# Designs tried in a protein design run: peptides against a protein of PDB entry 7C96. Part 5

Target 1, 73 residues: chain A of PDB entry 7C96
Amino acid sequence: PVIPDDFRCPISLELMKDPVIVSTGQTYERTCIEKWLQAGHGTCPKTQQTLTSTVLTPNYVLRSLIAQWCEAN

## One batch from the design tools (peptide; aimed at target 1 P10 I11)

Design b1_p10_7 (made by RFdiffusion4)
Pose (drawn by RFdiffusion4):
Structure b1_p10_7 (pose): chain A 73 residues (1-73), chain P 10 residues (1-10)
Amino acid sequence: as target 1 above (73 residues)
Amino acid sequence: AELEEKVALL
């Protein structure tokens, strides 16, 4: 059960199934960041940096790295 | 509240 932290969501602290990127460059689990934005916050949770967009963008390359790690272990 | 507590640990 040796899970690299880079693959963990800063909010869930668990492996990411649907990693998305916010305008600050930070990556979260979709369901976690969605809840944060639903609670009325307009800030990057990790950096407290205010956001310049609400667009969540899938981090496909990370999804690939996680998927690769999953099959090996 | 629980979510804000989690975020405060960041």

Design b1_p10_7_s1 (made by RFdiffusion4, then SolubleMPNN; from b1_p10_7, 5 letters changed)
Fold by OpenDDE base, seed 3:
Structure b1_p10_7_s1 (fold): chain B 73 residues (1-73), chain A 10 residues (1-10)
Amino acid sequence: as target 1 above (73 residues)
Amino acid sequence: SELEERISQL
C-alpha cells in the first residue's frame, strides 16, 4: 500500500527508519539531515527556516507508528 | 549529488 506522507522523509521520500526532529519541528531521516548539515547548511530543508540548533532529537513516537504500520501492511 | 536532486524536489 501507499506509504503515508508523514512517514516519508521530506528529503529521500522514503519510509523513515531513524526519524529525528530538528529545531523547527520538522522530522527527517537521520542520515539525510546529517548529510545536509555536514554540507554546511544551517536551514531546515523543508521550511527554509534557520535552525536555532543542530541538535537532532529522535522521534520515538513516529518510529513506533511507522513500525506498527509496517506490521499491518 | 543525489541528495541535492532530492532536496530540489521539496
Scores: peptide ipSAE 0.229, ipTM 0.823, DockQ to the pose 0.521
OpenDDE base, seeds 1, 2, 4, 5: peptide ipSAE 0.225, 0.192, 0.225, 0.219; ipTM 0.822, 0.803, 0.818, 0.815

Design b1_p10_7_s2 (made by RFdiffusion4, then SolubleMPNN; from b1_p10_7, 4 letters changed)
Fold by OpenDDE base, seed 2:
Structure b1_p10_7_s2 (fold): chain B 73 residues (1-73), chain A 10 residues (1-10)
Amino acid sequence: as target 1 above (73 residues)
Amino acid sequence: SELEERIAKL
């Protein structure tokens, strides 16, 4: 089945398993955004906005929605 | 986009 765009990491383009929110409000797969930050980038990959913080907040709601989708498909 | 493609290679 077709994976909803909102469930795919903007970086890996794969179904997110550990989605995290950056300071801009965008969500990415944890491993992907960590690699991006580790590479020395200080902007949001999708919006190009400057990150005001490097803190990554787990997106539990999205994680749950993805889990529900996976069980139904 | 090209940017997304490059980032996806990380």
Scores: peptide ipSAE 0.285, ipTM 0.857, DockQ to the pose 0.169
OpenDDE base, seeds 1, 3, 4, 5: peptide ipSAE 0.262, 0.165, 0.246, 0.205; ipTM 0.840, 0.808, 0.839, 0.827

Design b1_p10_7_s3 (made by RFdiffusion4, then SolubleMPNN; from b1_p10_7, 5 letters changed)
Fold by OpenDDE base, seed 1:
Structure b1_p10_7_s3 (fold): chain B 73 residues (1-73), chain A 10 residues (1-10)
Amino acid sequence: as target 1 above (73 residues)
Amino acid sequence: SELEERISKL
C-alpha cells in the first residue's frame, strides 16, 4: 500500500528505519542526515533553517508507529 | 551526488 508521507524520509523518500529529529524539529533517516551534516551543511534540508545544534535525537514514537504500520500492511 | 539529487526534490 501507499506509504504515509510522514513515514518517509524527506531525503531518501523511503520508509524510515532509524528516524532522528534535528534542532528544527524535522525528522530524517539517521544515515541521510548524518551524510548531509558530514558534507559540511549547517541547514535543515527540508526547511533551509540554520541548525542550532548537530545533535540528533531518536524519534522513538515515530519508529514505533512505522513498525506498527508495517505489521498491518 | 545521488543525495544532492534527492535533496533537490524537497
Scores: peptide ipSAE 0.274, ipTM 0.847, DockQ to the pose 0.543
OpenDDE base, seeds 2, 3, 4, 5: peptide ipSAE 0.221, 0.208, 0.192, 0.229; ipTM 0.827, 0.826, 0.812, 0.834; seed 4 fails the geometry check

Design b1_p10_7_s4 (made by RFdiffusion4, then SolubleMPNN; from b1_p10_7, 3 letters changed)
Fold by OpenDDE base, seed 1:
Structure b1_p10_7_s4 (fold): chain B 73 residues (1-73), chain A 10 residues (1-10)
Amino acid sequence: as target 1 above (73 residues)
Amino acid sequence: DELEERIALL
């Protein structure tokens, strides 16, 4: 079925498995955003805002919602 | 755009 937009990584456009939140509040797949940062970028891919921190916070709520959706669909 | 394409490569 159709994957909800909120469950897809803005970078890979795929269903997120390990969603993390950046300083701007946007959520990405961990591997994608880490590659972006390691490539020397200091901005949020989606909003283009400058990141105030490189800390990535796991989005456990979203991870759970995605897991539930996968079980049902 | 340019940024979108760069992001898509990841």
Scores: peptide ipSAE 0.194, ipTM 0.817, DockQ to the pose 0.192
OpenDDE base, seeds 2, 3, 4, 5: peptide ipSAE 0.150, 0.175, 0.184, 0.191; ipTM 0.794, 0.809, 0.797, 0.816

Design b1_p10_8 (made by RFdiffusion4)
Pose (drawn by RFdiffusion4):
Structure b1_p10_8 (pose): chain A 73 residues (1-73), chain P 10 residues (1-10)
Amino acid sequence: as target 1 above (73 residues)
Amino acid sequence: STLDEARELH
């Protein structure tokens, strides 16, 4: 069960199934960041940096890296 | 912090 931290969501602290990127460059689990934005916050959770967009963009390359790691282990 | 708050919210 040796899970690299880079693959963990800063909010869930678990492996990411649907990693998305916010305008600051930080990556979260979709359901976690969605709840954060639903609670009225307009800030990057990790950096407190205020956001310039609400667009969540899938991090496909990370999804690929996680998927690769998953099949090996 | 905003991350602690996000964690508690989750």

Design b1_p10_8_s1 (made by RFdiffusion4, then SolubleMPNN; from b1_p10_8, 3 letters changed)
Fold by OpenDDE base, seed 1:
Order: structure tokens, then sequence, then C-alpha cells
Structure b1_p10_8_s1 (fold): chain B 73 residues (1-73), chain A 10 residues (1-10)
């Protein structure tokens, strides 16, 4: 079935397995956003807003929702 | 775009 847009990483365009939230509130796959940050970028890929922190917060709710969807589909 | 640049790293 069609994967909900909210479950896809804006970068990889794939179903997220380890979604993390950046300071702007946007969610990405951990590996994707880490590579972006390690490359020296300090902005949010989706919004271009400057990141006020490099802290990546696990989006446990979304992770659970995705897991539930995968189980049902 | 920033997303395109990020996708190139993926």
Amino acid sequence: as target 1 above (73 residues)
Amino acid sequence: SSLEEARELY
C-alpha cells in the first residue's frame, strides 16, 4: 500500500526507521540528518531555518505509529 | 535546494 507522506523522511523519501526531531520541529531519519550536520550544515533541509541546536530528539510517537502501520500493512 | 543537497549525501 501507499506509504503516508508523514512516515517518509524528507531526505531519503523512504519509510523512517529511526525518526528524530531537529530544533525546528521537523523530523528526519537519523542517519540522513546526521550526514547533513557532519557535512558542516547548520540549517534545516526542509525549512532552511537555522538550527538553534544540534541535538536530535527521538520521535518515539512517530516511530510507534510507523511500526503499527507496517504491522497492519 | 537544501533537500536536494541533503539527498546527495544519502
Scores: peptide ipSAE 0.711, ipTM 0.938, DockQ to the pose 0.887
OpenDDE base, seeds 2, 3, 4, 5: peptide ipSAE 0.709, 0.709, 0.710, 0.710; ipTM 0.937, 0.937, 0.937, 0.937

Design b1_p10_8_s2 (made by RFdiffusion4, then SolubleMPNN; from b1_p10_8, 3 letters changed)
Fold by OpenDDE base, seed 1:
Structure b1_p10_8_s2 (fold): chain B 73 residues (1-73), chain A 10 residues (1-10)
Amino acid sequence: as target 1 above (73 residues)
Amino acid sequence: SSLDEARQLY
């Protein structure tokens, strides 16, 4: 089955397991964005905007949608 | 690009 684009991490290009939202509003797989931040970067990979915070907010809605999709497909 | 750089860390 074709994985919806919104369910794929912009970095890994794989189905997200632990999606998190950065300060710019973009969502990434937690491990991917954490590696980026740990490497010393302070910008959003997708938008290049400067992150106003390093806080990563779990995207529970998306996590649930992905889980539902996986069960159905 | 930033995405390419991030993908290199993956």
Scores: peptide ipSAE 0.716, ipTM 0.939, DockQ to the pose 0.887
OpenDDE base, seeds 2, 3, 4, 5: peptide ipSAE 0.714, 0.712, 0.714, 0.715; ipTM 0.939, 0.939, 0.939, 0.939

Design b1_p10_8_s3 (made by RFdiffusion4, then SolubleMPNN; from b1_p10_8, 4 letters changed)
Fold by OpenDDE base, seed 3:
Order: C-alpha cells, then structure tokens, then sequence
Structure b1_p10_8_s3 (fold): chain B 73 residues (1-73), chain A 10 residues (1-10)
C-alpha cells in the first residue's frame, strides 16, 4: 500500500518510526534530524528557518496515527 | 537544497 506523505520523513522519505517535532513545527525521523544537528546545522531542513531550540519533541499523535495505519495495512 | 544536504547524512 502507498504510504501517506505525512507519514514519511522529509529526509529519509521512509515511514517514520520515531517522529519528532522541531521548533519550526516540522516533523522528522529522530535519527535523521539528530544527524543534521550533530553536523552543526541550526536550520530546519524543510523550511530553512532558523531553529530557536534544538529540543526535539516526540510527535505522539503522529506516532499513533502511523501505528493505526500499519495495523490496517 | 537543505533537504538534499540533510539526505546526504542519512
């Protein structure tokens, strides 16, 4: 089945397993965005906006939606 | 693009 675009990480383009929200409100796979930050970048890959914080907030709602989708497909 | 650069790290 086709994976919904909102369930794919903008970086890996794969189904997210541990989605996290950055300060700009965009969501990425944790591993992907951590690598970006560790490389010394301080901007949002998708929007190029400067991150006001490096805190990564788990997107529990999206995680749940993805889980539900996986169960049905 | 910034996304392309990020993908290089993946």
Amino acid sequence: as target 1 above (73 residues)
Amino acid sequence: SSLEEARKLY
Scores: peptide ipSAE 0.718, ipTM 0.939, DockQ to the pose 0.865
OpenDDE base, seeds 1, 2, 4, 5: peptide ipSAE 0.717, 0.714, 0.716, 0.717; ipTM 0.939, 0.938, 0.939, 0.939

Design b1_p10_8_s4 (made by RFdiffusion4, then SolubleMPNN; from b1_p10_8 with T2S H10Y)
Fold by OpenDDE base, seed 1:
Structure b1_p10_8_s4 (fold): chain B 73 residues (1-73), chain A 10 residues (1-10)
Amino acid sequence: as target 1 above (73 residues)
Amino acid sequence: SSLDEARELY
């Protein structure tokens, strides 16, 4: 089955397992965005906007939606 | 691009 675009990490291009929201509102796989930040970058990979915070907020709604999709497909 | 750079770290 085709994985919905919203369920794929913009970086890994794979189904997200631990989606997190950055300050710009974009969602990424936690491990992917953490590697980016740890490499010294302070911008959002997708939008190039400067991150106002390094806090990563779990996207529980998306996590649940992905889990439901995986269970059904 | 920024995404390309991020993908290189993956």
Scores: peptide ipSAE 0.716, ipTM 0.939, DockQ to the pose 0.887
OpenDDE base, seeds 2, 3, 4, 5: peptide ipSAE 0.710, 0.715, 0.712, 0.715; ipTM 0.938, 0.939, 0.938, 0.939

## One batch from the design tools (peptide; aimed at target 1 I11 S12 L13 H41)

Design b1_p11_1 (made by RFdiffusion4)
Pose (drawn by RFdiffusion4):
Structure b1_p11_1 (pose): chain A 73 residues (1-73), chain P 11 residues (1-11)
Amino acid sequence: as target 1 above (73 residues)
Amino acid sequence: SLEEAREIAEE
């Protein structure tokens, strides 16, 4: 059960199934960041930096790295 | 802010 931290969501602290990127460059689990934005916050949770867009963009390359790590272990 | 986001996610 040796899970690299880079693959963990800063909110869930678990492995990311649907990693998305916010305008600050930080990556979160979709369901976590969605709840954060639903609670009325307009800030990057990790950096407190205010957001310039609400667009969540899937981090496909990370999805690929996680998927690769998953099949090996 | 991150701890608050965690609390919200646990709700």

Design b1_p11_1_s1 (made by RFdiffusion4, then SolubleMPNN; from b1_p11_1, 4 letters changed)
Fold by OpenDDE base, seed 1:
Structure b1_p11_1_s1 (fold): chain B 73 residues (1-73), chain A 11 residues (1-11)
Amino acid sequence: as target 1 above (73 residues)
Amino acid sequence: LLEEAQEIYKE
């Protein structure tokens, strides 16, 4: 089945397993965004905005939606 | 920058 675009990480382009929200409100797979930050970047890959914080907030709602989709498909 | 992030991910 076709994976909904909102369930794919903008970086990996794969189904997200551990989606996290950055300060700009964009969501990425944790591993992807952590590698980006560890490489010395302080901007949001998608929007190019400077991150006001490097705190990564788990997107539990999306994680749940993805789990539901996986169960049904 | 998204492409750069994708490249880093592949590494």
Scores: peptide ipSAE 0.644, ipTM 0.919, DockQ to the pose 0.989
OpenDDE base, seeds 2, 3, 4, 5: peptide ipSAE 0.634, 0.638, 0.643, 0.640; ipTM 0.918, 0.918, 0.919, 0.919

Design b1_p11_1_s2 (made by RFdiffusion4, then SolubleMPNN; from b1_p11_1, 5 letters changed)
Fold by OpenDDE base, seed 1:
Structure b1_p11_1_s2 (fold): chain B 73 residues (1-73), chain A 11 residues (1-11)
Amino acid sequence: as target 1 above (73 residues)
Amino acid sequence: NLELAQEIYKE
């Protein structure tokens, strides 16, 4: 089945397993954005906006939606 | 940017 675009990480292009929200409101797979930050970057990969914080907030709602979709497909 | 982030991820 076709994976909904909102369920794919903008970086890995794969179904997200541990989605996290950055300060710009964009969501990425945790491992992808952590590697980006560790490489010394302080911007949002998708929007190029400067991150006001490096805090990564788990996107529990999206995680649940993805889990539900996986169960049905 | 996304392309650079993708490259870093693959490393």
Scores: peptide ipSAE 0.749, ipTM 0.941, DockQ to the pose 0.980
OpenDDE base, seeds 2, 3, 4, 5: peptide ipSAE 0.749, 0.748, 0.746, 0.748; ipTM 0.941, 0.941, 0.940, 0.941

Design b1_p11_1_s3 (made by RFdiffusion4, then SolubleMPNN; from b1_p11_1, 5 letters changed)
Fold by OpenDDE base, seed 1:
Structure b1_p11_1_s3 (fold): chain B 73 residues (1-73), chain A 11 residues (1-11)
Amino acid sequence: as target 1 above (73 residues)
Amino acid sequence: LLEEAQRIYSE
């Protein structure tokens, strides 16, 4: 089935397994954004905004929605 | 920058 765009990581373009929210409010797969930050970048890939924090907050709501979708499809 | 992030991810 077609994966909803909101369930795909903007970087990997794959279904997110561990979605995290950055300071700009955008959500990415944890591994993708961590690699970006470790490469020396301090901006949001999608918005180009400077991150005010490098804290990555788990997006539990999205994680649950994705799990529900996977179970139904 | 999104494309750059995608490049890094694919490495």
Scores: peptide ipSAE 0.671, ipTM 0.925, DockQ to the pose 0.991
OpenDDE base, seeds 2, 3, 4, 5: peptide ipSAE 0.664, 0.664, 0.669, 0.666; ipTM 0.924, 0.924, 0.925, 0.923

Design b1_p11_1_s4 (made by RFdiffusion4, then SolubleMPNN; from b1_p11_1, 4 letters changed)
Fold by OpenDDE base, seed 1:
Structure b1_p11_1_s4 (fold): chain B 73 residues (1-73), chain A 11 residues (1-11)
Amino acid sequence: as target 1 above (73 residues)
Amino acid sequence: NLELARKIYEE
């Protein structure tokens, strides 16, 4: 089945397993955004806005929605 | 910079 766009990581373009929210409010797969930050980048890949924090907040709501979708499909 | 982020991810 077709994966909803909101369930795909903007970087990997794959179904997110561990979605995290950055300071700009955008959500990415944890491994993708961590590699980006480790490479020395301090901006949001999607918006190019400077991150006010490098804290990654788990997006539990989205994780749950993805799990529900996977169960139904 | 999504394209750059994708390249880094694939490394």
Scores: peptide ipSAE 0.772, ipTM 0.947, DockQ to the pose 0.984
OpenDDE base, seeds 2, 3, 4, 5: peptide ipSAE 0.771, 0.770, 0.769, 0.772; ipTM 0.947, 0.947, 0.946, 0.947

Design b1_p11_2 (made by RFdiffusion4)
Pose (drawn by RFdiffusion4):
Structure b1_p11_2 (pose): chain A 73 residues (1-73), chain P 11 residues (1-11)
Amino acid sequence: as target 1 above (73 residues)
Amino acid sequence: TAEETILEIRE
């Protein structure tokens, strides 16, 4: 059960199934960041940096790295 | 607070 931290969501602290990127460059689990934005925050949770867009963009290359790690272990 | 919101979301 040796899970690299880079693959963990800063909010869930668990492995990411649907990693998305916010305008600050930080990556979260979709369901976590969605709840954060639903609670009325307009800030990057990790950096407290205010957001310039609400667009969540899938981090496909990370999805690939996680998927690769998953099959090996 | 922002920290409490994160903990609620985590739960």

Design b1_p11_2_s1 (made by RFdiffusion4, then SolubleMPNN; from b1_p11_2, 5 letters changed)
Fold by OpenDDE base, seed 3:
Structure b1_p11_2_s1 (fold): chain B 73 residues (1-73), chain A 11 residues (1-11)
Amino acid sequence: as target 1 above (73 residues)
Amino acid sequence: SAEQTLEEIRS
């Protein structure tokens, strides 16, 4: 089935398993954004905005929605 | 660059 765009990581373009929110409000797969930060980048991959923090907040709501979608499809 | 990093992550 067609995966909803909001369920895909902006970096990997794949279904997110561990979605996390960055300071700009955008959500990414944890492993992807961690690699991005480790590469020395301090901006949001999607918006190019400067990150005010490197804290990654789990997006539990999205994780749940993705799980529900996977179960139904 | 940013583009190079993104490509590396996706590969």
Scores: peptide ipSAE 0.742, ipTM 0.949, DockQ to the pose 0.835
OpenDDE base, seeds 1, 2, 4, 5: peptide ipSAE 0.741, 0.246, 0.246, 0.243; ipTM 0.949, 0.813, 0.811, 0.809

Design b1_p11_2_s2 (made by RFdiffusion4, then SolubleMPNN; from b1_p11_2, 4 letters changed)
Fold by OpenDDE base, seed 4:
Structure b1_p11_2_s2 (fold): chain B 73 residues (1-73), chain A 11 residues (1-11)
Amino acid sequence: as target 1 above (73 residues)
Amino acid sequence: SAEETLEEIRS
């Protein structure tokens, strides 16, 4: 079935397994955003806004929603 | 570049 847009990582375009929130409020797959940051980028891939922090906060709610979706599909 | 990095991550 079609993966909801909100469940797709803006970078990988794949279903997120470990979604994390960046300072701009956007959510990405952890692995993807970490690689982005490691590459020396300090901006939000989706919005191009400068990240005020490099802290990645797990989006547990979204993780749960994705898990539920996966169970049903 | 940003685009290059994104492409690398997606690959």
Scores: peptide ipSAE 0.749, ipTM 0.949, DockQ to the pose 0.866
OpenDDE base, seeds 1, 2, 3, 5: peptide ipSAE 0.741, 0.744, 0.745, 0.745; ipTM 0.948, 0.948, 0.948, 0.948

Design b1_p11_2_s3 (made by RFdiffusion4, then SolubleMPNN; from b1_p11_2, 5 letters changed)
Fold by OpenDDE base, seed 5:
Structure b1_p11_2_s3 (fold): chain B 73 residues (1-73), chain A 11 residues (1-11)
Amino acid sequence: as target 1 above (73 residues)
Amino acid sequence: SAEEILEEIRA
């Protein structure tokens, strides 16, 4: 089935398994955004906004929604 | 470049 856009990582373009929220409010797969940051980039891949923090906050709500979708599909 | 890195991450 077609994966909802909100469930796909903007970087990997794959279904997220460990979604994390960056300072801009955008959500990415943890491993993807970490690699981006490790490469020395300080902007949000999706919005190009400067990240005010490198803290990554787990998006538990989205994780749950994705899990529910996976169970149904 | 930024785009090159993103492509690498997706690979």
Scores: peptide ipSAE 0.566, ipTM 0.918, DockQ to the pose 0.825
OpenDDE base, seeds 1, 2, 3, 4: peptide ipSAE 0.544, 0.565, 0.560, 0.566; ipTM 0.915, 0.918, 0.918, 0.918

Design b1_p11_2_s4 (made by RFdiffusion4, then SolubleMPNN; from b1_p11_2, 4 letters changed)
Fold by OpenDDE base, seed 4:
Order: structure tokens, then sequence, then C-alpha cells
Structure b1_p11_2_s4 (fold): chain B 73 residues (1-73), chain A 11 residues (1-11)
């Protein structure tokens, strides 16, 4: 089935397994955004806004929604 | 660059 856009990481374009929220409110796959940050970038890949924090907050709600979707599809 | 990094991550 077609993966909902909101369930896809803006970087990998794949179904997120461990979605995390950055300071801009955008959600990415943890591994992807970590690599982005490790590469020395301090901006949000999607919005290009400067990140006010490098803290990555797990998006548990989205994780659950994705899990439910995976179970049904 | 940003684009280069994104490409690398996608690989």
Amino acid sequence: as target 1 above (73 residues)
Amino acid sequence: SAEETLEEIRK
C-alpha cells in the first residue's frame, strides 16, 4: 500500500521507524537527522530553519500511528 | 553541502 506522506521521513523518504521531532516541529527518522547533525548542519532539512536546539524528541504518537498502519497493511 | 549530505544519508 501507499505510505502516507506524514509517515515518511523527509530525508530518507521511507517509512519512519523511530520518528523524532526537532526544534522546528518537523519529524524525521532518528538515524537520518542524527547523521544530518553529525555532518555539521544546524538547520531543519525540511524547512531550512535554524534549529534552536539539537534535542531530538521521540514522536511517540506518530510511532504508534505508523505501527498501527503497518499492522493493517 | 546540505544537498550532498542528504544524498549521502539516503544512500
Scores: peptide ipSAE 0.729, ipTM 0.945, DockQ to the pose 0.872
OpenDDE base, seeds 1, 2, 3, 5: peptide ipSAE 0.722, 0.726, 0.726, 0.728; ipTM 0.944, 0.944, 0.944, 0.944

Design b1_p11_3 (made by RFdiffusion4)
Pose (drawn by RFdiffusion4):
Structure b1_p11_3 (pose): chain A 73 residues (1-73), chain P 11 residues (1-11)
Amino acid sequence: as target 1 above (73 residues)
Amino acid sequence: VIDENYEFYAS
């Protein structure tokens, strides 16, 4: 059960199933960051940096790295 | 734990 931290969501602290990127460059689990934005925050949770967009963009390359790691282990 | 992290980040 040796899970690299880079693959963990800063909020869930678990492996990411649907990693998305916010305007600051930070990556979160979709369901976590969606709840954060639903609670009225307009800030990057990790950096407290205010956001310039609400667009969540899938981090496909990371999805690939996670998927690769999953099959090996 | 997730709720606690929300509270932590909202601080």

Design b1_p11_3_s1 (made by RFdiffusion4, then SolubleMPNN; from b1_p11_3, 8 letters changed)
Fold by OpenDDE base, seed 5:
Structure b1_p11_3_s1 (fold): chain B 73 residues (1-73), chain A 11 residues (1-11)
Amino acid sequence: as target 1 above (73 residues)
Amino acid sequence: VVEKRFEEFSS
C-alpha cells in the first residue's frame, strides 16, 4: 500500500521505525539523522536550519501511528 | 549515502 508521506523519513524515503525529532521540530529515522550528524553536518536536512542541539527526541506518537498503520496494512 | 537520498527527496 501507499505509505503516507508523514510516515516516511525525509532522508531514507522509507517508513520510519525509530522516528526522532531534532531541535527544529522535524522528524527523521534515528539511524539516518545520526549518520547525517556524524558526517559533520550541523543543520536540519529538510529545513537547513542550524541545529541548536544534537539531542534526538523519540517521537513516540508518530511511532505509534506508524505501528498502527503497519498492523492495518 | 544519506546526503544523496535526501537530495533525491528534496528534488
Scores: peptide ipSAE 0.037, ipTM 0.647, DockQ to the pose 0.278
OpenDDE base, seeds 1, 2, 3, 4: peptide ipSAE 0.032, 0.032, 0.036, 0.036; ipTM 0.620, 0.624, 0.636, 0.626; seed 1 fails the geometry check

Design b1_p11_3_s2 (made by RFdiffusion4, then SolubleMPNN; from b1_p11_3, 9 letters changed)
Fold by OpenDDE base, seed 1:
Structure b1_p11_3_s2 (fold): chain B 73 residues (1-73), chain A 11 residues (1-11)
Amino acid sequence: as target 1 above (73 residues)
Amino acid sequence: SVEEQFKKFSS
């Protein structure tokens, strides 16, 4: 089935399994954004905005929505 | 679990 755009990681373009939110409010797959930050980048991959923090917050709501969608499709 | 739902999915 067609995966909703909001359920895809902006980096991997794949359905997110462990979505996390960055300081800009954008959500990415944890492993993808961690690699990006480890590489020395301090900006949001999608918006290019400077991150005010490198803290990654689990997006539990999105994780739940994705799980529900997977069950239905 | 969430992981179970993810793994059983096929696009």
Scores: peptide ipSAE 0.044, ipTM 0.684, DockQ to the pose 0.034
OpenDDE base, seeds 2, 3, 4, 5: peptide ipSAE 0.041, 0.039, 0.043, 0.042; ipTM 0.677, 0.651, 0.694, 0.650

Design b1_p11_3_s3 (made by RFdiffusion4, then SolubleMPNN; from b1_p11_3, 9 letters changed)
Fold by OpenDDE base, seed 5:
Structure b1_p11_3_s3 (fold): chain B 73 residues (1-73), chain A 11 residues (1-11)
Amino acid sequence: as target 1 above (73 residues)
Amino acid sequence: RVEEMFEEFSK
């Protein structure tokens, strides 16, 4: 089935399993964004905005929605 | 830059 765009990581373009929110409000797969940050980038891949923080907040709501979708599909 | 990350994770 077609993966909803909001469920895909902007970097990997794959269904997110551990979605995290960055300071700009965008959500990415944890592994992807961590590697992006480790590579020395200080901007949001999606919006190009400068990150005001490197804190990654788990997007539990989205994780649940994705889990529900996976179970149904 | 983002493209490079995409290639890395699209393997």
Scores: peptide ipSAE 0.079, ipTM 0.739, DockQ to the pose 0.134
OpenDDE base, seeds 1, 2, 3, 4: peptide ipSAE 0.062, 0.071, 0.062, 0.065; ipTM 0.731, 0.731, 0.731, 0.734

Design b1_p11_3_s4 (made by RFdiffusion4, then SolubleMPNN; from b1_p11_3, 9 letters changed)
Fold by OpenDDE base, seed 2:
Structure b1_p11_3_s4 (fold): chain B 73 residues (1-73), chain A 11 residues (1-11)
Amino acid sequence: as target 1 above (73 residues)
Amino acid sequence: KVEERFEEFSK
C-alpha cells in the first residue's frame, strides 16, 4: 500500500518509526534529524528556518497513528 | 544513506 506523505520522513523519505518534532514544528525521523544536527546544520531541512532549539520532542500522536496504519496495512 | 540527501536541504 501507498505510504501517506505525512508518515514519511522528509529526509529519508521512509516511514517514520521514531518521529520527533523540531522547534519549527516539522517532524522528522529521530535518527535523520540527529545526523543533520551532528553534521553542523542549525536549520530545519524542510523549511530552511533557523532552529531556535536543538530539543527534539517525540511526536507520540503521529507515532501512534503510524503504528495503527502499519497494523492495518 | 540519508547524508546523501543533506545537500538537497543545504543552503
Scores: peptide ipSAE 0.592, ipTM 0.916, DockQ to the pose 0.766
OpenDDE base, seeds 1, 3, 4, 5: peptide ipSAE 0.582, 0.578, 0.527, 0.552; ipTM 0.914, 0.913, 0.907, 0.911

Design b1_p11_4 (made by RFdiffusion4)
Pose (drawn by RFdiffusion4):
Structure b1_p11_4 (pose): chain A 73 residues (1-73), chain P 11 residues (1-11)
Amino acid sequence: as target 1 above (73 residues)
Amino acid sequence: TTLEEARALYD
């Protein structure tokens, strides 16, 4: 059960199934960041930096790295 | 912090 932290969501602290990127460059689990934005916050949770867009963009390359790690272990 | 709050909200 040796899970690299880079693959963990800063909020869920678990492995990411649907990693998305916010305008600050930070990556979160979709369901986590969605709840944060639903609670009225307009800030990057990790950096407190205010957001310049609400667009969540899938981090496909990370999804690939996670998927690769999953099959090996 | 905003991260601690986000974690508490998630929990």

Design b1_p11_4_s1 (made by RFdiffusion4, then SolubleMPNN; from b1_p11_4, 3 letters changed)
Fold by OpenDDE base, seed 4:
Structure b1_p11_4_s1 (fold): chain B 73 residues (1-73), chain A 11 residues (1-11)
Amino acid sequence: as target 1 above (73 residues)
Amino acid sequence: SALEEARALYA
């Protein structure tokens, strides 16, 4: 089945397993965005906006939606 | 682009 675009990480382009939200409101796979931040970047890959915080907030709603989709497909 | 750079780090 075709994976919904909103369920794919903008970086890995794969179905997200541990989606996290950055300060710009964009969601990424945790491991992908952590590697970006660890490399010394302070911007959002998708929007190129400066991150006001490096805190990564788990996107539990999206995680649940993805789980439901995986169960049905 | 920033996304391309991020993808390169992940790959």
Scores: peptide ipSAE 0.742, ipTM 0.940, DockQ to the pose 0.917
OpenDDE base, seeds 1, 2, 3, 5: peptide ipSAE 0.741, 0.737, 0.742, 0.740; ipTM 0.940, 0.939, 0.940, 0.940

